# Ledger of designs, part 12: peptides against a protein of PDB entry 2KNC

Target 1, 74 residues: chain A of PDB entry 2KNC
Amino acid sequence: KGPDILVVLLSVMGAILLIGLAALLIWKLLITIHDRKEFAKFEEERARAKWDTANNPLYKEATSTFTNITYRGT

## One batch from the design tools (peptide; made by RFdiffusion4, then SolubleMPNN)

Design b1_p10_7_s1 (from b1_p10_7, 8 letters changed)
Fold by OpenDDE base, seed 3:
Structure b1_p10_7_s1 (fold): chain B 74 residues (1-74), chain A 10 residues (1-10)
Amino acid sequence: as target 1 above (74 residues)
Amino acid sequence: LVQKILEEAL
């Protein structure tokens, strides 16, 4: 029996679709791993920037505790 | 097994 030209055609089309799908999955996986690493670096840099801000002698805490001297508790 | 399936498919 000669190879069914239809089976060969469908197998080639299926192989191309599977290769394309595999390439998209690999691409998505690489991006997802990259984005997770970049986000981890960004959170580390943001943590360091908060520490540097806490050690900055020009950083006045925006929270002034105003003791309301006018509160005479009756 | 795989060879027999391949021979029946060809």
Scores: peptide ipSAE 0.014, ipTM 0.455, DockQ to the pose 0.059
Fold by OpenDDE base, seed 1:
Structure b1_p10_7_s1 (fold): chain B 74 residues (1-74), chain A 10 residues (1-10)
Amino acid sequence: as target 1 above (74 residues)
Amino acid sequence: LVQKILEEAL
């Protein structure tokens, strides 16, 4: 049977669409894996910076509560 | 393989 020209055209169009969709899915997957690895490094660096700040003897809490011993509440 | 299946289907 000679190739049905309509079947050949539809198969080529379908193949191009599937290749395009597969390329977009692979691209999105690669970016998502990259971003998760970068975010994991950023959270590790942030955790290290928090530990360094907590062990810094010059770190004073920004909030100091002074109880005024002279304030006898009414 | 795919070409042989396509030749039998068409």
Scores: peptide ipSAE 0.023, ipTM 0.566, DockQ to the pose 0.078
Fold by OpenDDE base, seed 4:
Structure b1_p10_7_s1 (fold): chain B 74 residues (1-74), chain A 10 residues (1-10)
Amino acid sequence: as target 1 above (74 residues)
Amino acid sequence: LVQKILEEAL
């Protein structure tokens, strides 16, 4: 029995669509892995910068707490 | 199973 030309054509079309979908999924996966690595690096650099700032004797908190000496808590 | 169904269909 010769291959049904219609079955061969539909199988080739289906294979092309599956390859296209697989390529899009691989591309999305690569981008997602890249973005997660870049974000993890950014959070690590930000964490280090906070530690370096906390150890800097020139760093003063921008927030100053003033005690109101006139507040009599009656 | 799937291969046998495919062979009977062809």
Scores: peptide ipSAE 0.016, ipTM 0.482, DockQ to the pose 0.067
Fold by OpenDDE base, seed 2:
Structure b1_p10_7_s1 (fold): chain B 74 residues (1-74), chain A 10 residues (1-10)
Amino acid sequence: as target 1 above (74 residues)
Amino acid sequence: LVQKILEEAL
């Protein structure tokens, strides 16, 4: 029974396409996991920096609310 | 198993 050269060719083409697609999916998955870990680390560092700023006795908010006692809101 | 399937396919 001669090998169906067409079946072998189509199976090899299909295997190459599946390997290529699998490689792209793995690559995208790895990048997505990496980016999520880096973003989580960035948000942790930002949360820590905000906490440190709130406990710094030298930190004065740049925004001071002055009540203008002469402003009669009419 | 895979070898037998390959031998029946060839």
Scores: peptide ipSAE 0.018, ipTM 0.515, DockQ to the pose 0.063

Design b1_p10_7_s2 (from b1_p10_7, 8 letters changed)
Fold by OpenDDE base, seed 5:
Structure b1_p10_7_s2 (fold): chain B 74 residues (1-74), chain A 10 residues (1-10)
Amino acid sequence: as target 1 above (74 residues)
Amino acid sequence: LVLEIIREAL
């Protein structure tokens, strides 16, 4: 009966470690999926904001073309 | 199951 008690203790410890490792892997996977979805949403919103700015009649281009009338390009 | 294994080991 001595070796059987050690096998039971090691099997219980091994099971707890495997459950803990599995829980950490699931947790890390869920976070990684969440972060990728949030980043994809942020890049989509940023892309949409650029398109909406290009079509916004209130958007004034920050670039003013100054035509120097005295500049006769040779 | 686990409790039976423990009972047989003891």
Scores: peptide ipSAE 0.033, ipTM 0.639, DockQ to the pose 0.050
Fold by OpenDDE base, seed 2:
Structure b1_p10_7_s2 (fold): chain B 74 residues (1-74), chain A 10 residues (1-10)
Amino acid sequence: as target 1 above (74 residues)
Amino acid sequence: LVLEIIREAL
């Protein structure tokens, strides 16, 4: 009894569809991992830029302390 | 797998 040609055709079609779906899922997974790594680098660079701003010799603190010369501590 | 199914089918 030869295999049912319909079973062979349906199995090949099913295999092609599953391979195509698997390739799309792998592609989406690779992009998602890439984008997460790029975003993590961007957040690290942004964190470093915030630390560099604190050590920038051009950074003037917005808070000025004024000594009140008229304050006679009683 | 697929090639084995085809080979057993022929």
Scores: peptide ipSAE 0.037, ipTM 0.649, DockQ to the pose 0.083
Fold by OpenDDE base, seed 1:
Structure b1_p10_7_s2 (fold): chain B 74 residues (1-74), chain A 10 residues (1-10)
Amino acid sequence: as target 1 above (74 residues)
Amino acid sequence: LVLEIIREAL
């Protein structure tokens, strides 16, 4: 009883599809892990840049409240 | 695995 040639063909086709799908999943997983590490580094650099801006002696608040001493509100 | 199935098939 030779193996059914249809079972062999379907198993080879199924194996090729599974290998292709596995390769795509591994590729997507590697990119996702890379992007998460790069994003974490970017958020750390952005946090440091905010600290540097907050400690910058040249940083003047964009909002200056001028009390008009001549304005006597009625 | 696949090569073993093919070898058992042939």
Scores: peptide ipSAE 0.038, ipTM 0.652, DockQ to the pose 0.075
Fold by OpenDDE base, seed 3:
Structure b1_p10_7_s2 (fold): chain B 74 residues (1-74), chain A 10 residues (1-10)
Amino acid sequence: as target 1 above (74 residues)
Amino acid sequence: LVLEIIREAL
């Protein structure tokens, strides 16, 4: 049977598509791992900054609960 | 696998 040139072409095309898909999956995985590590670091730094802020007796929370004096809850 | 398919195709 002569070389099934069509099978060779389809196998090469399929291999290129699989390599491209694998590269995209690896890239997405690396980004997702990087982003999770960076986000975990950011949340740790934020938690530390919140701890340092909570331990600073001079920290006046910028959230003044504006009690609307005109809100008579009926 | 791929080399074997190429060898059977040649």
Scores: peptide ipSAE 0.033, ipTM 0.627, DockQ to the pose 0.086

Design b1_p10_7_s3 (from b1_p10_7, 8 letters changed)
Fold by OpenDDE base, seed 2:
Structure b1_p10_7_s3 (fold): chain B 74 residues (1-74), chain A 10 residues (1-10)
Amino acid sequence: as target 1 above (74 residues)
Amino acid sequence: LVEEILEKAL
């Protein structure tokens, strides 16, 4: 009895769709893992740069708060 | 079982 050509066709179509979906899921997973690692590295480098700046005796904050002693807020 | 499934599929 020859294989049901319809069953073979549907099985091949189903296999192609499953392979395509699996490839997209793997691709998205790899990108997501890559982007999370790159972002974590960027935040670590940013945190390190902030610590280096805070320990730099030449770094003066551009914002100086002057208390005006003559400003009696009424 | 597998042979009977294969005989029904072929």
Scores: peptide ipSAE 0.015, ipTM 0.476, DockQ to the pose 0.050; fails the geometry check
Fold by OpenDDE base, seed 3:
Structure b1_p10_7_s3 (fold): chain B 74 residues (1-74), chain A 10 residues (1-10)
Amino acid sequence: as target 1 above (74 residues)
Amino acid sequence: LVEEILEKAL
């Protein structure tokens, strides 16, 4: 019996769909790994920028403790 | 078993 032309056609179509799905999964995986690495770098840079802001002599803490000199505790 | 699968595939 020659190979059922329908089985060959369906197997080729199935193989193309599986290759396409595999390529999309690999692409999504690569993007997800890239985004996680970029986010980790961004959080490291943001942490470093907070340290530089704390050491900036121009940074005045927005919290002034006003001692209310008019509070005579009776 | 493998031969019966091969005979059904050919």
Scores: peptide ipSAE 0.012, ipTM 0.408, DockQ to the pose 0.044
Fold by OpenDDE base, seed 1:
Structure b1_p10_7_s3 (fold): chain B 74 residues (1-74), chain A 10 residues (1-10)
Amino acid sequence: as target 1 above (74 residues)
Amino acid sequence: LVEEILEKAL
């Protein structure tokens, strides 16, 4: 039976669509893995910066609660 | 592989 020209055309169109979809999925996967690695490094650097700030002897808490010893509540 | 699938489809 000669090649059904319609089956050949539909198979080529389907193959092009599948290759395009596979390429987009691989691209998205690579970006997602890259972004997760970059975010993990950023959180590690942020954690290190938080530890450095906590060990900085010049770090004064922005909120200082002063109890006024002269305030006898009514 | 592709040729074997093509021969089997034809």
Scores: peptide ipSAE 0.027, ipTM 0.591, DockQ to the pose 0.084
Fold by OpenDDE base, seed 4:
Structure b1_p10_7_s3 (fold): chain B 74 residues (1-74), chain A 10 residues (1-10)
Amino acid sequence: as target 1 above (74 residues)
Amino acid sequence: LVEEILEKAL
């Protein structure tokens, strides 16, 4: 029995669609891994910059707490 | 079920 020409055509079309879908999934996976690595690097650099700023003797907090000396808590 | 479909396909 020769291969049903219709089954061969449908199997080839299905294989092309599956390869296309697999390529899109691989592409999305590669981008997602790239973006996560770049974000992790950015958060590490931002964490280091905060530590460097905290160790800088010239850094003063923008928030000053004033104690109101006239507040008598009765 | 899957075997019966496979036997009809071959």
Scores: peptide ipSAE 0.012, ipTM 0.429, DockQ to the pose 0.050

Design b1_p10_7_s4 (from b1_p10_7, 8 letters changed)
Fold by OpenDDE base, seed 4:
Structure b1_p10_7_s4 (fold): chain B 74 residues (1-74), chain A 10 residues (1-10)
Amino acid sequence: as target 1 above (74 residues)
Amino acid sequence: LVLEILLKAL
């Protein structure tokens, strides 16, 4: 029996839809991997910049502790 | 599944 022309048409349409969906999933996966690598690099550079700022001899803590020498805790 | 449907149609 020759291939049912309706089954052939539906199989070709289904294959085109699956290829299109697979291409979109691959594209989304590639972007998601790219963005995660770029974000990880940005967080590493930001962490290094924070360490460099913490070791900067020009960094003064915004908190000054004053000991009140006149406070006699009775 | 899809291949078995195609083989049964032939």
Scores: peptide ipSAE 0.026, ipTM 0.591, DockQ to the pose 0.078
Fold by OpenDDE base, seed 3:
Structure b1_p10_7_s4 (fold): chain B 74 residues (1-74), chain A 10 residues (1-10)
Amino acid sequence: as target 1 above (74 residues)
Amino acid sequence: LVLEILLKAL
């Protein structure tokens, strides 16, 4: 049985479409993995910068709650 | 897979 030219054409078209789809999926997967790693690093650096700001001994909170020791509520 | 289908179609 000679190669069915229609089956060969449909198989080549299907292969090109599958390769194109696979390339897009691989590309999206690589970007997603890269972005997740970069975002995790960014959130770690942001958490560290927030911690360093909270531990800055020069940061006086604008609200000093003085407990008035002389306030005996009658 | 695709190559094996192509070889079986031949």
Scores: peptide ipSAE 0.034, ipTM 0.636, DockQ to the pose 0.100
Fold by OpenDDE base, seed 5:
Structure b1_p10_7_s4 (fold): chain B 74 residues (1-74), chain A 10 residues (1-10)
Amino acid sequence: as target 1 above (74 residues)
Amino acid sequence: LVLEILLKAL
């Protein structure tokens, strides 16, 4: 029985489509992992900047609460 | 699977 050219063509087309789909999924996965790592690094740097500000003895909070001793809240 | 189909087609 000669080679079923239709079965060969359909199998090659199916393999190319599966490889293409797999490559797109891998590409999307790599980007998603990259973006999550960059975002996590940005949030860590932002958290560190807040901690450094809180630990800086030169940082005076711009909000001074003056308790007015004469303000009897009636 | 794909290789077996190709081998059986040849």
Scores: peptide ipSAE 0.035, ipTM 0.656, DockQ to the pose 0.085
Fold by OpenDDE base, seed 2:
Structure b1_p10_7_s4 (fold): chain B 74 residues (1-74), chain A 10 residues (1-10)
Amino acid sequence: as target 1 above (74 residues)
Amino acid sequence: LVLEILLKAL
C-alpha cells in the first residue's frame, strides 16, 4: 500500500506545530522560573538590608520628635 | 510517535 501522502503531510505539519508550541511553553516556563528565582533573591537581599539598617547603631532616625515643654497647647 | 506513524505509513 503506497504511503498515504495526505497522512504524511498532516503528520509533519502537526509535528512542526506541536514542537513549536512545546518550545514556546518550555521557554515561558524557564523565564518564569528564572524571574521567580531572581525576585526571591532580590526580596532576600532587601530583607537582609532592612534587618542590617534596623540593627545599625549608626542609623539615627532623621526625624527626632522634640516635645517642647513650653508649648502648653491652648 | 511521529516516527512510528511514518514507519506504519511505509
Scores: peptide ipSAE 0.035, ipTM 0.650, DockQ to the pose 0.088

Design b1_p10_8_s1 (from b1_p10_8, 9 letters changed)
Fold by OpenDDE base, seed 5:
Structure b1_p10_8_s1 (fold): chain B 74 residues (1-74), chain A 10 residues (1-10)
Amino acid sequence: as target 1 above (74 residues)
Amino acid sequence: DVLEKIEKLL
């Protein structure tokens, strides 16, 4: 019996779908890894910028401490 | 091997 043309067509369609799905999964994985690395780098740079701000002589504290001399903490 | 098994089923 010659190759069933339906089996050949379904196998080609299945192969295209599997390749497309694999490509989408690889693409999504690469983006997810990239975004996680970029976010980790951003949080590290933000942490460093906070330390640099603490050592900067031009840093003006946003918080003023008011000592309430009438507050007797019992 | 896998192709030859498929050909035996067709």
Scores: peptide ipSAE 0.023, ipTM 0.537, DockQ to the pose 0.096
Fold by OpenDDE base, seed 1:
Structure b1_p10_8_s1 (fold): chain B 74 residues (1-74), chain A 10 residues (1-10)
Amino acid sequence: as target 1 above (74 residues)
Amino acid sequence: DVLEKIEKLL
C-alpha cells in the first residue's frame, strides 16, 4: 500500500505543532528557572539591606510611641 | 529503524 498522502500530511503537521509546543514549553521552563534564581538573589539582597539597616546606628525607627500623660483611663 | 516501524503501520 503506497503511503497515504493524508496520513503523511497530518503527521508532518502534527510533528510541526508538537515541535512548536515543545519549544514553547522549554522556553517557559527556562524563563521560570531564570526568574526563580533572580528572585532568590533579590530576597538575599533584601535580607542584607534589612541587616545593614538593623546594624546602622543612624537608623531611627519611624514608629514613635506618644504617651498621652493626660489620658486617665476611666 | 523507527521509519521501518512507521512504514509497517501505514
Scores: peptide ipSAE 0.029, ipTM 0.572, DockQ to the pose 0.106
Fold by OpenDDE base, seed 3:
Structure b1_p10_8_s1 (fold): chain B 74 residues (1-74), chain A 10 residues (1-10)
Amino acid sequence: as target 1 above (74 residues)
Amino acid sequence: DVLEKIEKLL
């Protein structure tokens, strides 16, 4: 029996769909790895910026702890 | 073996 034309058409269609799905999965994987590396770099740069700010003697913390001197804890 | 199983499925 020659190749069933229906089986050939379905196999070609299935192969195209699998290639497309594989390409999307590879693309999503590459983006996910890229975004994780970029996020890790961003958190490292933020940690460095926070450390550099802490070493600046002119840095006044925006958080002032006001001790309420009028609060007599009963 | 694998090809012969595929040929039996077609």
Scores: peptide ipSAE 0.018, ipTM 0.488, DockQ to the pose 0.103
Fold by OpenDDE base, seed 2:
Structure b1_p10_8_s1 (fold): chain B 74 residues (1-74), chain A 10 residues (1-10)
Amino acid sequence: as target 1 above (74 residues)
Amino acid sequence: DVLEKIEKLL
C-alpha cells in the first residue's frame, strides 16, 4: 500500500499550519517580553524622575505643617 | 513506535 497521497498532502498542510502558528506564538511572546521590559524601564524612569524632584532644591512643597507651641491642650 | 500506531489507524 503506497502512502495515501491525500494523507501526505494533509500532513504537509498540517505541518505548515503548525509551523506558522508556532512562529506567530514565538513572535507574540518576544513582543510581549519586550513590552514588559520597556514598561518596567518606563516605570523605573518615572519613579526616578519623582525622586529627582524631591532632591531638587527648587522644589517648594505646596503645604507646610506648623506646630502651635502656644496650644497646651486644655 | 508512535508512528507505527498512527500507520495502523490509517
Scores: peptide ipSAE 0.023, ipTM 0.536, DockQ to the pose 0.070

Design b1_p10_8_s2 (from b1_p10_8, 9 letters changed)
Fold by OpenDDE base, seed 2:
Structure b1_p10_8_s2 (fold): chain B 74 residues (1-74), chain A 10 residues (1-10)
Amino acid sequence: as target 1 above (74 residues)
Amino acid sequence: LVDELIEKLR
């Protein structure tokens, strides 16, 4: 009994689709991990800049935060 | 509401 040519063709097509989907999932995972690491680094650098500023007695915050006690966040 | 939508999209 020779190999069923239809089964071979469908198995190759299915394998290509699964490899393509796996590559997209790996790519999305790598980007998501990269972006989370970069964001964590930017928040750490921003926190360090805020602490360095807090140690400078000559720094005047250009931004006044007004807490509106009537604002219940949306 | 907007912050919860942003967090779900992130």
Scores: peptide ipSAE 0.029, ipTM 0.529, DockQ to the pose 0.019; fails the geometry check
Fold by OpenDDE base, seed 4:
Formats: sequence, structure tokens, C-alpha cells
Structure b1_p10_8_s2 (fold): chain B 74 residues (1-74), chain A 10 residues (1-10)
Amino acid sequence: as target 1 above (74 residues)
Amino acid sequence: LVDELIEKLR
């Protein structure tokens, strides 16, 4: 007896669903790897910019600490 | 004065 036509139809439908799910998982994995690599580059560039700023003699902090010498905590 | 008030509230 040849394969039951219902078994063939269900196997083809199952294969299409598995291929679709696998494609979505691969797509999500590729995006997640891409975003992690981009974020790692951004953090490395930010770290380099911080070191370059620390070594720049022209850098002035945008924030000044004012010490009130007349403040006596009462 | 302010520290003494904070200590009374603690």
C-alpha cells in the first residue's frame, strides 16, 4: 500500500511549519548577534573616547564643584 | 541647627 494521503499531507504541512519556524529562529539569531556586535563596538568606542578625553589637556569638565567655604553646618 | 532637626526626625 502506498503512503496514506493524509499522512503525506500532514507531513508536508509539518515540514512547511518547521521550515518557517527555523527561518524565524535563524533571522532572530542573526539580528541578536548583529546587535550584540554593534553594542560591543559602541562600548569600545565609548571607552576609547573616555581615554582620549582623559589624555586631552584641553578637556574641561562641564561640571564644576563649588565648595562653599562659608557653609558652617549648624 | 539643620543636622539637629534631622537627628530629631530620625
Scores: peptide ipSAE 0.006, ipTM 0.185, DockQ to the pose 0.005; fails the geometry check
Fold by OpenDDE base, seed 3:
Structure b1_p10_8_s2 (fold): chain B 74 residues (1-74), chain A 10 residues (1-10)
Amino acid sequence: as target 1 above (74 residues)
Amino acid sequence: LVDELIEKLR
């Protein structure tokens, strides 16, 4: 009994599709990990820049934070 | 409302 040519063709097509899907999943995973690391660095740099600004006695914040007591967090 | 919109957009 030779391998059914249809089973061989479907298995090759299925393997190509699975490799393509696996490559896309790996790519998405790598990007997601990269973006999370870059965002964490950006938040660290922003926190550092805010601290350096707070240590400057000539800096006046142009924005005042008002606590809106009526804000219901929607 | 804005936080739920941000969470849906993410």
Scores: peptide ipSAE 0.026, ipTM 0.510, DockQ to the pose 0.017; fails the geometry check
Fold by OpenDDE base, seed 1:
Structure b1_p10_8_s2 (fold): chain B 74 residues (1-74), chain A 10 residues (1-10)
Amino acid sequence: as target 1 above (74 residues)
Amino acid sequence: LVDELIEKLR
């Protein structure tokens, strides 16, 4: 029995779609891993900059805590 | 409110 031409065409079309989907998933995975590593580096640099600022005796926190007695947390 | 919005965006 020769190869069913319809089965061959559908299998080739399915293979192309699966390869395209796999490539998009791999691409998204690589970007997601890259972005997580870059974000982790950024948070490490930010943490280091915060520690360096805390060791400066001239640093005064610009943040004042205001307690609003009328604030009911909803 | 703000912390809950930050948690939803994370």
Scores: peptide ipSAE 0.027, ipTM 0.452, DockQ to the pose 0.015

Design b1_p10_8_s3 (from b1_p10_8, 9 letters changed)
Fold by OpenDDE base, seed 5:
Parts: structure tokens; sequence; C-alpha cells
Structure b1_p10_8_s3 (fold): chain B 74 residues (1-74), chain A 10 residues (1-10)
């Protein structure tokens, strides 16, 4: 009866540890999937915003081309 | 379940 009580205690402790580890792994997996989906959505919205800006008639190009008439590139 | 496992092993 002595060794069997120790086996029961160790089995219960092992089961609690395995459940706790499984819960932490599931939690980390859910967060990782959530963060990847949110990041993918953010990059898609950023890409769409760039395309929408290119089609916006209120967009002023920040780049002014200055043609130097005196620059004869030979 | 746990109590039954304890009784079977005790």
Amino acid sequence: as target 1 above (74 residues)
Amino acid sequence: LVDQLIEELL
C-alpha cells in the first residue's frame, strides 16, 4: 500500500502538470494565430490605403521635378 | 473517477 499511494500522488501531479502545460500551449497558439491575423489585416489595409491614395484626386505628389534648363548632360 | 482510482489502488 505504500508505493501505490506514491504512484497515485505522482500520477495526479503529472496529470495537473500536463493539463496546465496543454492549457498554456493552447493559449499561446490562440494568441499567435490572433496576432498573425491582425498583422495580415494591417498589411492588407496599408496596401489598400496606398492604392486608395494613388486614386485620390486630393493626393499631391511630394516629389517636385525641377528641370534644370542649364544642365546639358553631355 | 479519481476517488475510484484511489480506492482500486489502495
Scores: peptide ipSAE 0.048, ipTM 0.689, DockQ to the pose 0.073
Fold by OpenDDE base, seed 4:
Parts: C-alpha cells; structure tokens; sequence
Structure b1_p10_8_s3 (fold): chain B 74 residues (1-74), chain A 10 residues (1-10)
C-alpha cells in the first residue's frame, strides 16, 4: 500500500506552513535582539556622554540660582 | 513592542 497521497499532500502543506512560521519567528527574534543591543549601546553612550559633560570644566548649567541676600523671612 | 503591534493591527 503506497503512502496515502492525501496524507503526503497535507504533510507537505503543513511542513511549508511550519517552516514559514518558524522563519518569521526567527526573523522577529533576530530584529528584537538587534534592537535591544542597539538600545543598550545608545543608553551606554548617553551615560558616558553625561559623565563626560559632568567632568567637562567648560560645562555650565543653564540654571543660575540667585540667592536673594535681601530676603529676610520674618 | 506587543502594544505597537496591537495598535498597527487595529
């Protein structure tokens, strides 16, 4: 008795669908890992840039706090 | 990611 032609056709169709779904899942996983690595690198570079700016003696905060020496809170 | 995929599918 040869393999049932319907079982062979359905198994091939099922295999193609599973391969397609697996390829999409792998692709989405690779992109997600790539984006997380790029974001982690960006946050590390931003953290370094903040440290370099804080250690830069040329950086002046744009916020000037003026203490009003004439304000006597009674 | 999941929320953005839901917004793009709606």
Amino acid sequence: as target 1 above (74 residues)
Amino acid sequence: LVDQLIEELL
Scores: peptide ipSAE 0.035, ipTM 0.661, DockQ to the pose 0.032
Fold by OpenDDE base, seed 1:
Structure b1_p10_8_s3 (fold): chain B 74 residues (1-74), chain A 10 residues (1-10)
Amino acid sequence: as target 1 above (74 residues)
Amino acid sequence: LVDQLIEELL
């Protein structure tokens, strides 16, 4: 049976599409892993900054409780 | 590479 030129053309087109799709999936996976590692470092630094703020003697809570001495609830 | 894949597929 002579070479089915249609099968050859479709196989080459399919191979190019599969390689392109595989390259895009690998690229997306690498970016996603990179972003997850960077986000994990950012959350660790944010957690450290929160601990440093909690141990800072100059930190005053933004919430002041004002007790109205004149309010006698009926 | 492409030629070898064509020869293996024919």
Scores: peptide ipSAE 0.058, ipTM 0.712, DockQ to the pose 0.102
Fold by OpenDDE base, seed 3:
Structure b1_p10_8_s3 (fold): chain B 74 residues (1-74), chain A 10 residues (1-10)
Amino acid sequence: as target 1 above (74 residues)
Amino acid sequence: LVDQLIEELL
């Protein structure tokens, strides 16, 4: 029986679709790994910037503890 | 492997 031309055509179409899907999955995986590494660097830089801000003697903490001077604890 | 897939497909 000669090669079933329909099976050959469907296999080639299936192979092209699988290659396209594999390329999209690889691309998504690479982006996801990149974004996680970039986010980790961003959180490290943010933690460092927060530390540098806390070490700045000119940084007045925005948390003013208002002691309510009118609270006479009975 | 590829040759066996080709023989099974043909």
Scores: peptide ipSAE 0.033, ipTM 0.641, DockQ to the pose 0.144

Design b1_p10_8_s4 (from b1_p10_8, 9 letters changed)
Fold by OpenDDE base, seed 2:
Structure b1_p10_8_s4 (fold): chain B 74 residues (1-74), chain A 10 residues (1-10)
Amino acid sequence: as target 1 above (74 residues)
Amino acid sequence: DVLKLIEEVL
């Protein structure tokens, strides 16, 4: 019995679709892992910079509270 | 077994 050309065609089409879907899922997984690692490094560097700033005796907070003694809130 | 399945489909 010769190969059912329709079964062969549908199996090849199905295989291409599954390979394409698998490639997209692998790609999305790789970028998600990459982005999470990069974000974790960024938050670690930000945490270190905050500690270094807190231990720097030359650091003055940019926020100064001025009490205006002449401000009578109406 | 896999070869027989291929021979049954082809």
Scores: peptide ipSAE 0.023, ipTM 0.580, DockQ to the pose 0.077
Fold by OpenDDE base, seed 1:
Order: structure tokens, then C-alpha cells, then sequence
Structure b1_p10_8_s4 (fold): chain B 74 residues (1-74), chain A 10 residues (1-10)
């Protein structure tokens, strides 16, 4: 049976499409794993920065409650 | 083996 030229052409086209799709899936997976590792480092650095801020004796809360002793609410 | 499967289908 001579190779069906249509089957050969369709198989080559299908193989190229599958390789392209596989490459895109691998690329997306690598980026997703990278971003998850970078986000985990960012949350660790943010947790350290909060700890350093909480132990800094120079840290003043940005919000101060001022009680006006002269205000008698009606 | 994959080449023999291709030769059987084609």
C-alpha cells in the first residue's frame, strides 16, 4: 500500500500542532511555577517587613485617635 | 515499534 499522501500530510500537520500546543503548555507551566515561587518569596519578605516594623521602636502608627475632651455630643 | 504501527496504518 503506497503511503496515502493525504494521511501523511494530515499526520504531519497534526504533529506540528501537537508539538506547538505541548510547547505552549510547558511554557505556561514553567511561568506558573516561577510566579508561585516568586509570590511565596514576596509573602515571606512581606512577613519579615511586618515583623521588622512591629519590633522597630521608631514605628509610630499612622492613625492616631485624638479624643477631643471639649466635645460634648448633643 | 511506533514506526511498525505507522507502517500498519498507512
Amino acid sequence: as target 1 above (74 residues)
Amino acid sequence: DVLKLIEEVL
Scores: peptide ipSAE 0.033, ipTM 0.623, DockQ to the pose 0.106
Fold by OpenDDE base, seed 5:
Structure b1_p10_8_s4 (fold): chain B 74 residues (1-74), chain A 10 residues (1-10)
Amino acid sequence: as target 1 above (74 residues)
Amino acid sequence: DVLKLIEEVL
C-alpha cells in the first residue's frame, strides 16, 4: 500500500497545480481580451473625435499661418 | 467515491 499512497498524493498535488495553472491562464486571457477591447474603443473614440472635429463649424485650426514679410526666401 | 477510494488505499 506504500507506493499507492505516494501516487495518490502526487496525483492530487499535480491536479491542484494544473487547476492553478489553468486558472492563471484563464485570468490572463480575460485581462488580455479586456485590454484589447478597451484599446479598440479608445482608438475608435479618437478616430470619431477627429471626424467630428473636421465637421464641427466651431473648430478653429490651431495652426496660425505667420507670414514673415521680412523672409526673403532665397 | 473519491473518499472511499482514499480509505481503500490508506
Scores: peptide ipSAE 0.036, ipTM 0.651, DockQ to the pose 0.055
Fold by OpenDDE base, seed 4:
Structure b1_p10_8_s4 (fold): chain B 74 residues (1-74), chain A 10 residues (1-10)
Amino acid sequence: as target 1 above (74 residues)
Amino acid sequence: DVLKLIEEVL
């Protein structure tokens, strides 16, 4: 029996749709991996900048603690 | 079972 022309047409259409969907999933995966690598690099650079700032003798914490000398805890 | 069903349709 020759291949049913309808089955061949539907299988080719289904294969094209599956290839298109697979290509979109691969593309989304590549972007997601790229963005995660860029974000990891950004967090590493931010961590280094924080360490460099902490080692800078010009860095003063914006938070000053005042001890209330008049507070007598009973 | 699924393979036999495919062979019966082809």
Scores: peptide ipSAE 0.017, ipTM 0.515, DockQ to the pose 0.085

